Peptides against a protein of PDB entry 8BZL. Designs and how they scored, part 125

Target 1, 228 residues: chain A of PDB entry 8BZL
Amino acid sequence: SYDRAITVFSPDGHLFQVEYAQEAVKKGSTAVGVRGRDIVVLGVEKKSVAKLQDERTVRKICALDDNVCMAFAGLTADARIVINRARVECQSHRLTVEDPVTVEYITRYIASLKQRYTQSNGRRPFGISALIVGFDFDGTPRLYQTDPSGTYHAWKANAIGRGAKSVREFLEKNYTDEAIETDDLTIKLVIKALLEVVQSGGKNIELAVMRRDQSLKILNPEEIEKYV
Target 2, 242 residues: chain B of PDB entry 8BZL
Amino acid sequence: SRRYDSRTTIFSPEGRLYQVEYAMEAIGHAGTCLGILANDGVLLAAERRNIHKLLDEVFFSEKIYKLNEDMACSVAGITSDANVLTNELRLIAQRYLLQYQEPIPCEQLVTALCDIKQAYTQFGGKRPFGVSLLYIGWDKHYGFQLYQSDPSGNYGGWKATCIGNNSAAAVSMLKQDYKEGEMTLKSALALAIKVLNKTMDVSKLSAEKVEIATLTRENGKTVIRVLKQKEVEQLIKKHEEE

## One batch from the design tools (peptide; made by RFdiffusion4, then SolubleMPNN)

Design b1_p16_1_s1 (from b1_p16_1, 6 letters changed)
Fold by OpenDDE base, seed 3:
Structure b1_p16_1_s1 (fold): chain B 228 residues (1-228), chain C 242 residues (1-242), chain A 16 residues (1-16)
Amino acid sequence: as target 1 above (228 residues)
Amino acid sequence: as target 2 above (242 residues)
Amino acid sequence: MLSYEEFAAEKAKEKE
């Protein structure tokens, strides 16, 4: 009988399934998020595409709504479930409340979903962390991070995945008001942060930018190289 | 023995609910939270552990939550579980207000959540919440109140209590220094700083590591206020001079 | 079922 992976407390008070899910996240590709003054930027490490894999790089950055996008680290299949539910919620909110979700609202929704999977029978935690960025209706840029436990916080900048420690150390040193004074400087900060862990420059970075009152823009490799 | 540890919350041969005990163990490793009832108010003081330079300043309080105009709570344990329970408290309070056109009595709100906690210890396929809560509030029935609840769904009213790391030592200190009937909010704040200074595993208590909220009555209204860092610094300084 | 305080007190005694 496959022991139904139930998230239970250990004698020392640990939820091992949540901790193991966090280990799964640490094996994932690195993702970085930075909140600027009037911009939010997500960057992700591109896995070396196997020679025969269709260049349709599994996009690790996706839109949840017109004003919200998400990057994730960990199990791609788990991420797909979370993304789909989040998108449905964003649409539902627009229909029922007649306004787009706030970034905090959709983050809380995702966090609550994750938490339920840590406390439900026959379910394992999601093996994903997420960086959620966007703009509230008042034009305020936001960055949130969630983990497998369902915990979430607002950040100025953060990183998740295998290189997260090094990237966070870089951001702690280099995130200043001067470093995010302009949109271009903010983008440059994200690229520099990713280059701490990504080899071979801009070819291995996926970058998405959302400016105030603008839609999500994914930068092409040539655009990324202009910043490096 | 291991068979009872890994399944749904069931009784051991000795009549113990190990999953509840293990949840309490998890809380013992969480940051310290204090509650103190005074004659003219009630306060919560909580250890702030997540001091990251990159955190957005929008989070004024990590461990203290406003529930409604008359109640607040502090949490020790798993943050994600805390968020779920805090949201539930807000929903319960709101539903009551809508139904009865008056604020929910403090004890009724606490009891409602405790019933939920208890259910998670009894129904199959669920684990206990890894969270203890301190509640502060005011109502017209009992005035200022302080409650504590744990993962089992048990709760009690207190004059002063502590949850989280080094809670036993903190409670002992509170028992020694708490003066029944003579406690002012000012003296309660001083006592909170004194206890935190001794129970937190820090060489020096700093304002950045402490969150304090007070609940008072002004002109027939409840006022919940989170102390500013400068105010906390002054309290710490005063303690160091004594 | 132990209250949190009782549980904490027992754990404190075990560490002594």
Scores: peptide ipSAE 0.028, ipTM 0.532, DockQ to the pose 0.250
Fold by OpenDDE base, seed 2:
Structure b1_p16_1_s1 (fold): chain B 228 residues (1-228), chain C 242 residues (1-242), chain A 16 residues (1-16)
Amino acid sequence: as target 1 above (228 residues)
Amino acid sequence: as target 2 above (242 residues)
Amino acid sequence: MLSYEEFAAEKAKEKE
């Protein structure tokens, strides 16, 4: 089988396909995640949906399980594959272990999947980064980021996509214990962070919140405007 | 030459595995990791490069991983590859324990992973792991041990060694200052700081940029301890005063 | 095929 290795090392020790996948992520719409005290918040830049597109099909924030949700930047088709596999794993875990996954567990699963696609013949890396948020069974809020290489870390706050640098710079300056003291302040922080790169205010932001023992809630534009 | 550089790991006309060499090149750009064997323990010292304000203060030993109660490792190279390999090490160790009701001997764990690494250099459609590891451990057969493995699946036991950035210079320094048979853990720690201070691409060594773990035996049990930042600061201060 | 140590040594020589 003359299956060409797609991802190989360069003479300088670089995995170009992984680096190029990271470039694909940088072209994606901006996503931000923030961990509050008792809340996790995801915000995503809305792409100008063509007038004829069903808004339901353009969701960039999705639930992986009742206690875990994900936002992504990069190739939407690639994201669907990752999301589907993650959902199956979450359900499998509930059946076999009789407990929901921890946020770290499902992140590690996704990371391992991505890593395998950087090392397997006939497969290219996933062109996505993801922000994964949720609550562990003990009620601890968690935020993780993973990239095309399969690397993952836990964060207080982070951003991915084309505006990520500016958003991160904002968060580095403004993320304080006081700024996340309440749920409302945490939501406000995410909105302010996204407004650094999103034009035309709250109409171009998708915002989702998850509180302890509550399901994912997507805020409507009117609710978002109350925080601006 | 280019044909062998950009394809599945195959031999060049000169008998070289370029993909393995290129993986080693990647490791050369990674943060420095040191291992030093002493009479009363063994240590790992690793450069910490990524300090981000927004990281969740999970005591991330970024580069040092506990494998089981008797072994730890440090990694130089691609982080995602490292995570896969360290997880595999843990699984191998656990399976052995379950099967034999004894901890896996250190060298056997290292060899098992090296076989996996080697397979990724030989079987079609796989790239080498871009990772070198230092292993520290204790077992009843050989006592305290230090091993190094590379992307090819080769490994060796060491008294002291280094992987990652400026590893050659570090090894040279270790060869000069390491006193065989007289090395205490205390002296090994001092030596580690000395070498890191000279080999790290920093103007001044700081505790925030260094991770150190020690493996010792206390009351017939192995103790793996990551040094606190304050302890590392004290070691650096002592070095600066000398 | 070079060991990591040998590889590192060769690279150090190339930089000199």
Scores: peptide ipSAE 0.031, ipTM 0.515, DockQ to the pose 0.250
Fold by OpenDDE base, seed 5:
Structure b1_p16_1_s1 (fold): chain B 228 residues (1-228), chain C 242 residues (1-242), chain A 16 residues (1-16)
Amino acid sequence: as target 1 above (228 residues)
Amino acid sequence: as target 2 above (242 residues)
Amino acid sequence: MLSYEEFAAEKAKEKE
């Protein structure tokens, strides 16, 4: 019975519920993250919002704190839970440690949360991968990825979701020091990477930029089209 | 049979804990990690499997983790489980240091984690950790030490051992070549390369695919060092010339 | 319960 939301080992040593959660991520909209020199950029495939849907409700990029933002692929409802807990932790950290979280810290928190849901009875893994970007207090840009298992790694660039393979292949070829020399070039790199899997240009891309010592900025479609 | 395979870790009619065995099976497919105790130090050598161009260079080690100033570990198995356990090890070590104002003895740290592992095999609603660890350390009680722990919560001290893929073959090779009482760190490094070259599922051993850490004592202080790629290359080259 | 080493050894024998 697939109904038992218990993550247990298979005879061959697999955690099927984690693997199935990863499959849920692969069905999600593509997200890409790139770390530049003094910028971090997230791009997400924008599903054609049904004519009657409020565009405000379909955000795949969210702030966790002033210095950290996250994009995700997979189950939106699961993502909401993770985001909320992460936000609470960011605030708690500010109160207790008197400093904002590092990007690594909050990533580790999220990763640990995910891992716990792979090892607790009555719980299924979160069906989400996340790209977490931001700046540490020292001004260092960071990009991390987490998956349903609770693994996390730091990246220069990465992608998650349906088109992740193609986007990663593009990034592997095109991510160079020259390609991220400026903020604009970094943004352009993200857009180009996402266009490998997204049809019809800038209208179907959500793009967020965080520069050093600046708040998260979501680019409007017109701004995105300037980079295409 | 399926009841025992898919539920909380319980005993089978034969007295087996299948979830623990399945966790061990998962570890058997993980990258190889070996540890060797020498007279003048101890080392960990681990297979690096995840080589991605887009990884941030901050990744100093994929499989070898510093726990405190006197201990490090290597992990075979599920990375996320490993991260949880390595974090717990660090917390335990830190709490001990704060409480007693001295570093935690190596075996006590290992035991504390093993108790946690064991609990995850005994209490309802938990699955075993899919992780085996090798621990290297130094303390004032026993000097240089090498330990191994598995998903069951069992642990043991070793002169040399291996976990992960082809671990049995590696252990056999170590038994043949390990000279008790005569092992220098230099000879241990050479032995590590020799064993990895034969046990790793690669056509040719390369420095890119191997992580090595050494733990030594210098001027009354423990020094944990991860070998640079060039150093590993030299070790491989020396092995090929023999 | 078999230790990891014992388990690994047993599995190695099964492959032989």
Scores: peptide ipSAE 0.026, ipTM 0.516, DockQ to the pose 0.210

Design b1_p16_1_s1 (from b1_p16_1, 6 letters changed)
Fold by OpenDDE base, seed 4:
Structure b1_p16_1_s1 (fold): chain B 228 residues (1-228), chain C 242 residues (1-242), chain A 16 residues (1-16)
Amino acid sequence: as target 1 above (228 residues)
Amino acid sequence: as target 2 above (242 residues)
Amino acid sequence: MLSYEEFAAEKAKEKE
């Protein structure tokens, strides 16, 4: 059966391994990204950090460079591979071009990497979707999403993972110019969006904020509670 | 679901990697390994199952491996796979030392191996390693550390954890008895014995069936020590008296 | 995909 083969086309034109990788993403923790005016915000559903687990090793939001960060949904080990390659590319770009990558550039790189893993008979697709946010050199905030197929698009706001549908529906209703008028309102929007699918408030949310010309800041639980 | 059981690690229609799950199942039947982080050290405790009277070489440790001067690991799962992975860990650590003239940070070593594990879940013609590992170590960045990795290539840092047979029950006990910020190596050893006594599928816990290693710092140097059988016996005796 | 911990937890529930 074609569904058992490494990524090949079915008679009806489906790439089943890619579709199944997308199902793996849907089982992942929910992540949300929102582009504000001068801010980008990523939020992730924290699975209850197991008692006795070191929280530093459970981060789902990672910096790719000083101006770019990524959240993902799906297979954590797969994500680590993608993150590492992206980081190397970001550094390489700085060395060769003498400028940081644009958010679109690094997204395209990641997308191309994913696509290649859908076309090789010796590889399965990556079981991850990613939200990639950051600032271009000109100070423009950007948000991109990529999936296991290697497709990517720019977004104002988006969500991935288990609760993505509900979060997207919320964002479609509530993402307005007024809702992102300030940095604080943008952060509040992300938190409210996640609370549609996350129980027990700010304790189960990881939130990262990047402002123009500032480094990635991960908010502590107390800071998150101020917005709830 | 059964149709994906025998082939290269691919996604099921539900987005599952069954070969990885089956590897984890196999590990669940392996001997129990515990790790506990203390303020003044870190320890590994492992079930010794192969006490064969005919074994000529009493390997001082069947399940605990020294990786370098600052790190050790224990393994649950397929022994042959474990040997390959532990050798790879040693090679990675040595290459790093040669390249940078300093020991590899603990998490970097763990991550390097986890990337290898992940690759064996993604590339065709390969099967996942049927092994989970606990890592103990010290470095200048984070001090004493305990990590766990699984066949998927996932890893995490822990204060205390368990892999292998009855690991879920062991973890539950650790969660109940582990006192954050107050754990000494002495108390950690006692806790390890307590948990093993309850989780090992043995009628009576004996020193012959348990391997324990501690990692401490003495005079600015890391010391990895496998406890002598007599020391383990004393720990067991103390537990029985309580 | 379940982590080892999640997998172990599920197996523990199945035995109960």
Scores: peptide ipSAE 0.007, ipTM 0.692, DockQ to the pose 0.854

Design b1_p16_1_s2 (from b1_p16_1, 6 letters changed)
Fold by OpenDDE base, seed 5:
Structure b1_p16_1_s2 (fold): chain B 228 residues (1-228), chain C 242 residues (1-242), chain A 16 residues (1-16)
Amino acid sequence: as target 1 above (228 residues)
Amino acid sequence: as target 2 above (242 residues)
Amino acid sequence: MLSYEEFAAEKAKEAE
C-alpha cells in the first residue's frame, strides 16, 4: 500500500504522507495571523492547560529572531525542531550578511526544510503548518504561511489548525483597510476571529503582538480582556 | 534484514503517529511514577515491581536515576530504552558542564533529550522510545522544577503529575489534593503515599514496593536523597493512622 | 501557486 510507505507518489500522483501530515495540522490548535499597517498579530487557541501544568512550558507562539515570530499548528515536537533550525539560520544570517533576515527569507528557509523532508528517503514530513510574521528591515510588516509540503505564500491574514476554515471565513469578510487602521483595531480583529472557534473568551486565547521597531510582546489575559 | 531498515514511523490517514501511540500504551502498563513539586523541594515516587529476594542488598533504585548533582529522573516503560535515555541524559549534562563550566539548566537537558525522542519518531530505521520520564531538578533560573516527557518528544513542566499505570486516576487525585503555594515537601511526601496507595495494583502499600527520592537545597547545594525503607514505612504508617 | 491541498484536490478530481 502506497499510503504505508515513505513519502512516495501514488499512481494518482498523490503524496499521501504529505496529505496525512496536513490532517495532523488540522487537529492542531487554531492559530491566526493578521498583518496590520504597522503591526503584526498572532493569536492562538490555548489548549486547556492541565491545572497542575506549568504554563511557561506551553507556548504556542515563539520568537525566531527580534524581528520575526512564529505560531504553528500540529505536532509540537516537530515544531520545536523547525523553530530551532530557523533560529540558527536567523543568527547565521546576522553573522554572515550583517542584517536580520527578511520574513520572506526565513519563511523560504523553513519551507525548503519542510520540502526536503517530503523527498528524503527514510524521513516523514513535518506535521506542522506555521504562520510566520515580522518586519523587514525597511519596516514593512509581513505574514507568511507554510504547510507540511514546503509551500509558502504571503498573506494579509490567515489561519491554520482545527478552526482555520471558520476563522478564514471571518477574516475574508472582515479584513478591510478600516479594520486594520490602528494597532488596537488589528488586535481586536484577531481576537474576534479567534472567538469564532474559541468558546471561553479571552481566557483561552494567547495573543502576541509585534509593532514596528519593537520586540515581540505576549499579552497577558488582562490585556486581552480589554479588547473583548 | 533490509526490511527493518525501511520501517519508519509514518502518519496514518487520519494524521496520527500510531507507533508513538502504541509506545504510550505500553507505558500505561508500566509501574506508576509520581512527581510532586513543593516550595522547599521536589520528589519522585515510583512503584517498585521487581522485588527479587536474590537482588543483592544494594538497593539500587530500579526506577529513579541520578542524572547529575542537580537533577534526577524516574522512568516508566521499556527498561532497555530507559537505560539508553538515562545514559544520554548523563552524557548531555556532562558535555554541557565541560563546555560551559556550569550545570545544564533543567529545561535544556529535558529539551535535548526530547529532540532525540522526536528524531526517533521522524527518521527511517528508528522506532519511538517506549519510555516516559519524570524529571526533578534545581537550577538558578527557575529553582525547583518538575518535568514530564513522552515518546513523541513532547514535554511539560508540572507542579504534580504521574506516568505509568493508573496515571489518569493519580493525576485526578493530585489535582484534588495539591494546594498551590502551600505545598511543603513533608506534605508532598504524604500526598505521594496517599496517591500511590490508591493507584498501585496492590492490596496494601508496603515500603518494599515504593521508591522515593527527594531533591532539596541545603547550604546552597542540591541534595538528592533516596529515602530509606524505614523512612518510607513511617510515611505509610502515618497515612494509615489518618 | 496552488497550495498542496488545492493541488491534491485538483488531482483527486481528475482521477475521478
Scores: peptide ipSAE 0.011, ipTM 0.599, DockQ to the pose 0.021
Fold by OpenDDE base, seed 3:
Structure b1_p16_1_s2 (fold): chain B 228 residues (1-228), chain C 242 residues (1-242), chain A 16 residues (1-16)
Amino acid sequence: as target 1 above (228 residues)
Amino acid sequence: as target 2 above (242 residues)
Amino acid sequence: MLSYEEFAAEKAKEAE
């Protein structure tokens, strides 16, 4: 007999499976998100791609819609499920409401999905945290973070994964209005933040930029090196 | 540690999915499967362990399965699990064809199965599939392709890779000898034999212990061919002469 | 979580 009640409260009120899922996230590659004035930037630690591995299949930053992107830390297979559902919801929203989702809306959807997997019998939590960035219809840049519990909050800047603590400490010290005054400075801030935990410069960083009224742009290594 | 070993797939305190890791461990004991991408084709080479003289020579490739006209896969791990997954792959491919009147893109088929694998790691009352797969295929989007998937539902594209017994050693050899951009199917076949000869715990590599399939394009059509024993013998002979 | 390759590599190191 399998235990149908996978995620249950401990006597002290903890959901251990959620906490353990958070530990899985902490083992994941580091991701960072920063909200600028008219830009949102996601950066992810690129694991050394094995020489024989196709780089196109190793992406940790993905578009959910034209106006929303997501980076994640934790279990890649779990992330794929969340991404697919989020994409479907984005399209459904466009069809039913005739407007793109707000970044908050899709974050809440993802958070609700995660929460259900913490409460539903016969399901374990998702082993992922996500940074969700994009622009609302009014042109406001947004950054949200969600974790395995299904909680979510808006951020100016945040990080997830194994190096998150160091990256957050860096951001707390260096995130100022001056540091995000321009798009280039914002990008530079993200790169510098990642370099706190990533060795060997731009070769080990995946960077994505979304500017107002523009599509997601993934920077190539040469473009990243210009900011180092 | 033991408490998490006996239950359905749940997180350990350290954030590990032990049932998935144990499934991966089981695959490490399975027969070796290789995949190599070339400029003019892609191949699978698999160790054949069940050489029963009484097996009716219906050379059903024990480890290599045709999925559709454009894709094949090889499996390392539990045979019964492999049969379920390969059947599912065929069903997914067929449903797509019926719905869209075109073959399913290679990566999309891989992803669809990987989502199923992932589900068996997340839903209660399920155990992970004790199977890793190599996929070879051709589509109009990316041409020749090689993918690997594991029990977690993770996958990746590869130029060359190995699953099963001695996979780490095989991958190391592939990294050394694989010439990016210069790999022909002929050279890939030779490389496959070379790697299998070193990774299989046999004194002498024989054609009866190896299954090889190639996927090529001829006249705008995908051709999936399992090499005949004589062809494999010739490849082995060539390797021994080098 | 480690890919199968990464897992295999770690196990190979443990066996050494």
Scores: peptide ipSAE 0.032, ipTM 0.623, DockQ to the pose 0.884
Fold by OpenDDE base, seed 4:
Structure b1_p16_1_s2 (fold): chain B 228 residues (1-228), chain C 242 residues (1-242), chain A 16 residues (1-16)
Amino acid sequence: as target 1 above (228 residues)
Amino acid sequence: as target 2 above (242 residues)
Amino acid sequence: MLSYEEFAAEKAKEAE
């Protein structure tokens, strides 16, 4: 009998496949998100883009909609599925509700999707955590994190992936009102946080910035170096 | 660890998908396939392992498949899986053309297949495809393109890459010799021969053991051409004289 | 072979 039940409770009440998916996330490249006053910033560790690889195909930060972007840690192929579904939902919401999604709404959608894959027979959990940032229609910056279980929470700052612990410790120490007083300081905070785990400066960092009423901007390496 | 080796693709306690890793390992033993992007074209070069005298003249490359007028691919891994995936690629491309009255963008075709591959790693009762692919193509968005995909459903764009046997060594050689921005199709062909000569487990490289296809643009049309054996022989000869 | 969407839809129905 094909054991269709991939994710089952252990006698001790554990969902092993979910826990193991979380281990997959911990092996992923580090991502960091920070909510500023009027800015949200995502940073990701660039694995040494293999010489001869096209960088455009290695993006770990993507737009879900004009007002929402996402970084992830874990299985890239799994992430692509989640991203695609989220994008469809964002567009659907615009069509049906005539407003863009709130960051919380799309996070909840993604979380629900992940949760279903932990409960449905014949499906393994998604091996990804995500940092979802953006602006609500009222101009409020938001940062959410979701994990393979489908849980999600709002954050001021957070990190996921292999270096997440070190980055979080840094953020806990250095995230202050003064540190996010300006957009530039907020960006600098993200870069400094990533540099705790990333070697060789700006060349190994992907950085995305979204300001209020502005589109997602991916910073080039030269722009990142200005903050180092 | 062994308990997770034989089951449907599930996470190990360490967060690994062993069935995907094992599929990748199997591909490492397959014949070598190279892809090289040039300024004026893109090429695939593949090792021919099944040279049987009784095989009908392979009119079509055993390892290189035309997908549509603008794209081709090469495969490393399980032949039966390759056939299924290449057929699916053709179907996806045809459906797109029918629906939109324009050719499918290269990356979109690659991603469509990669989503299928990923699904076979996530849904129960399925095993990963034991196949990696190299894709070459042209579209109006990005021009000449080279992609690689693996059993996980991951993919990437490349200027040059290799899959199959001795792929790591081949990639290292490509990194050393590939000149970014200066690569012509002619130089790419020479590089392909050079790399294959060093990475194939043969005493002497022969034209019968190598398949090469080029994708170029002529008069606003994509031309996919499989090199004739004589042309490959000339490339090999030229390399031996260098 | 089913497209991803078709495959996913089929698997979703089987889960139900």
Scores: peptide ipSAE 0.009, ipTM 0.701, DockQ to the pose 0.022

Design b1_p16_1_s2 (from b1_p16_1, 6 letters changed)
Fold by OpenDDE base, seed 1:
Structure b1_p16_1_s2 (fold): chain B 228 residues (1-228), chain C 242 residues (1-242), chain A 16 residues (1-16)
Amino acid sequence: as target 1 above (228 residues)
Amino acid sequence: as target 2 above (242 residues)
Amino acid sequence: MLSYEEFAAEKAKEAE
């Protein structure tokens, strides 16, 4: 009898499988998201890619749609499932509603998916947290965070993964209207935040920016070094 | 290794559903939510625990949800479960409105959700929702109403009740201070502040940590209003002066 | 609404 992975309550009211999934997230590479005035920025800690590993296969930042991108911390395989389902939903929404999803909509979709996996027999929670950024149709920049439980909130700035605490503390101190006054300043804020936990500067940072009415741009290491 | 009976649908030898009890235990650690029925309205008061500087949305109501034009609810327990249930409540209410061209009666909405909760306790492969809800509403059948539901799918109508942290103490205080037939919305608000001040493990009650919503009738329409922080501050100040 | 993590952390402290 395979002990069906059952997320059940403990006598003290804990969902241990969800808590353990959150621990898996805390062991993941650090990701940071910041909402600027007309820009959203995601930064992720690059793990030293093994010399023989194709860098293209280890993308921690992915597009869900033209107006939405996501970074995650935790289990990469779990993230792939969530990303694929989210992409399908984004496309379906475009076909049925004839408009792109709002960032809140797709976040809620992902959150609902995660929640279902915490309440279904034979399924374990997703071992991922996600930062979801993008622009609504009206041009409003958005940042959302979701965790393995399926909770989600809108943020000005947030971080997930192993260095999240330190990065959040940095952001709490340094996120001001002045610090996000320009696109460049917003990018610098993300880089500085990541440098609190990432060693060796811009070489170990993956950075993606989405500007208003522009597609997702992943910055190359040389572009990142210009900000550092 | 306490073998947590992983089976949600199994009665203990004593006839207990442990997973439901454990879900209720989880709710006992959640922020306090109060509901008070008055002659001229109903209110919800909830503890706000999550105040983060980097939150984008000024959550006017973190724990209080508008369900339709005539109903609102507050939630104690697991946030993700709460989001699913509150969304379901909204869908049920909307489907009813579309089907019958009238708002769903308050008790019918509560029972519809309770049936869902109950199903999650009876069908294998599902865990109970770790959420209790307080419902406030108005309908033409019973007027102002307050309901409570728990993870088992049980519900009841109340004049005043509490869920979440220190709920037992709060209920005891409500029983002592609630005056049947004489409760105005103003007095209910004062009572809510009094009870929260005693039940919240905070040295000083602040408006930042309390959410209050009122449901009233004005010109034949239901009005659901979340009190502004300044209004809550005034209520707290009045309580401190007494 | 308490995040699940915050809720879990609070309960963990009570169990200690």
Scores: peptide ipSAE 0.010, ipTM 0.528, DockQ to the pose 0.023; fails the geometry check

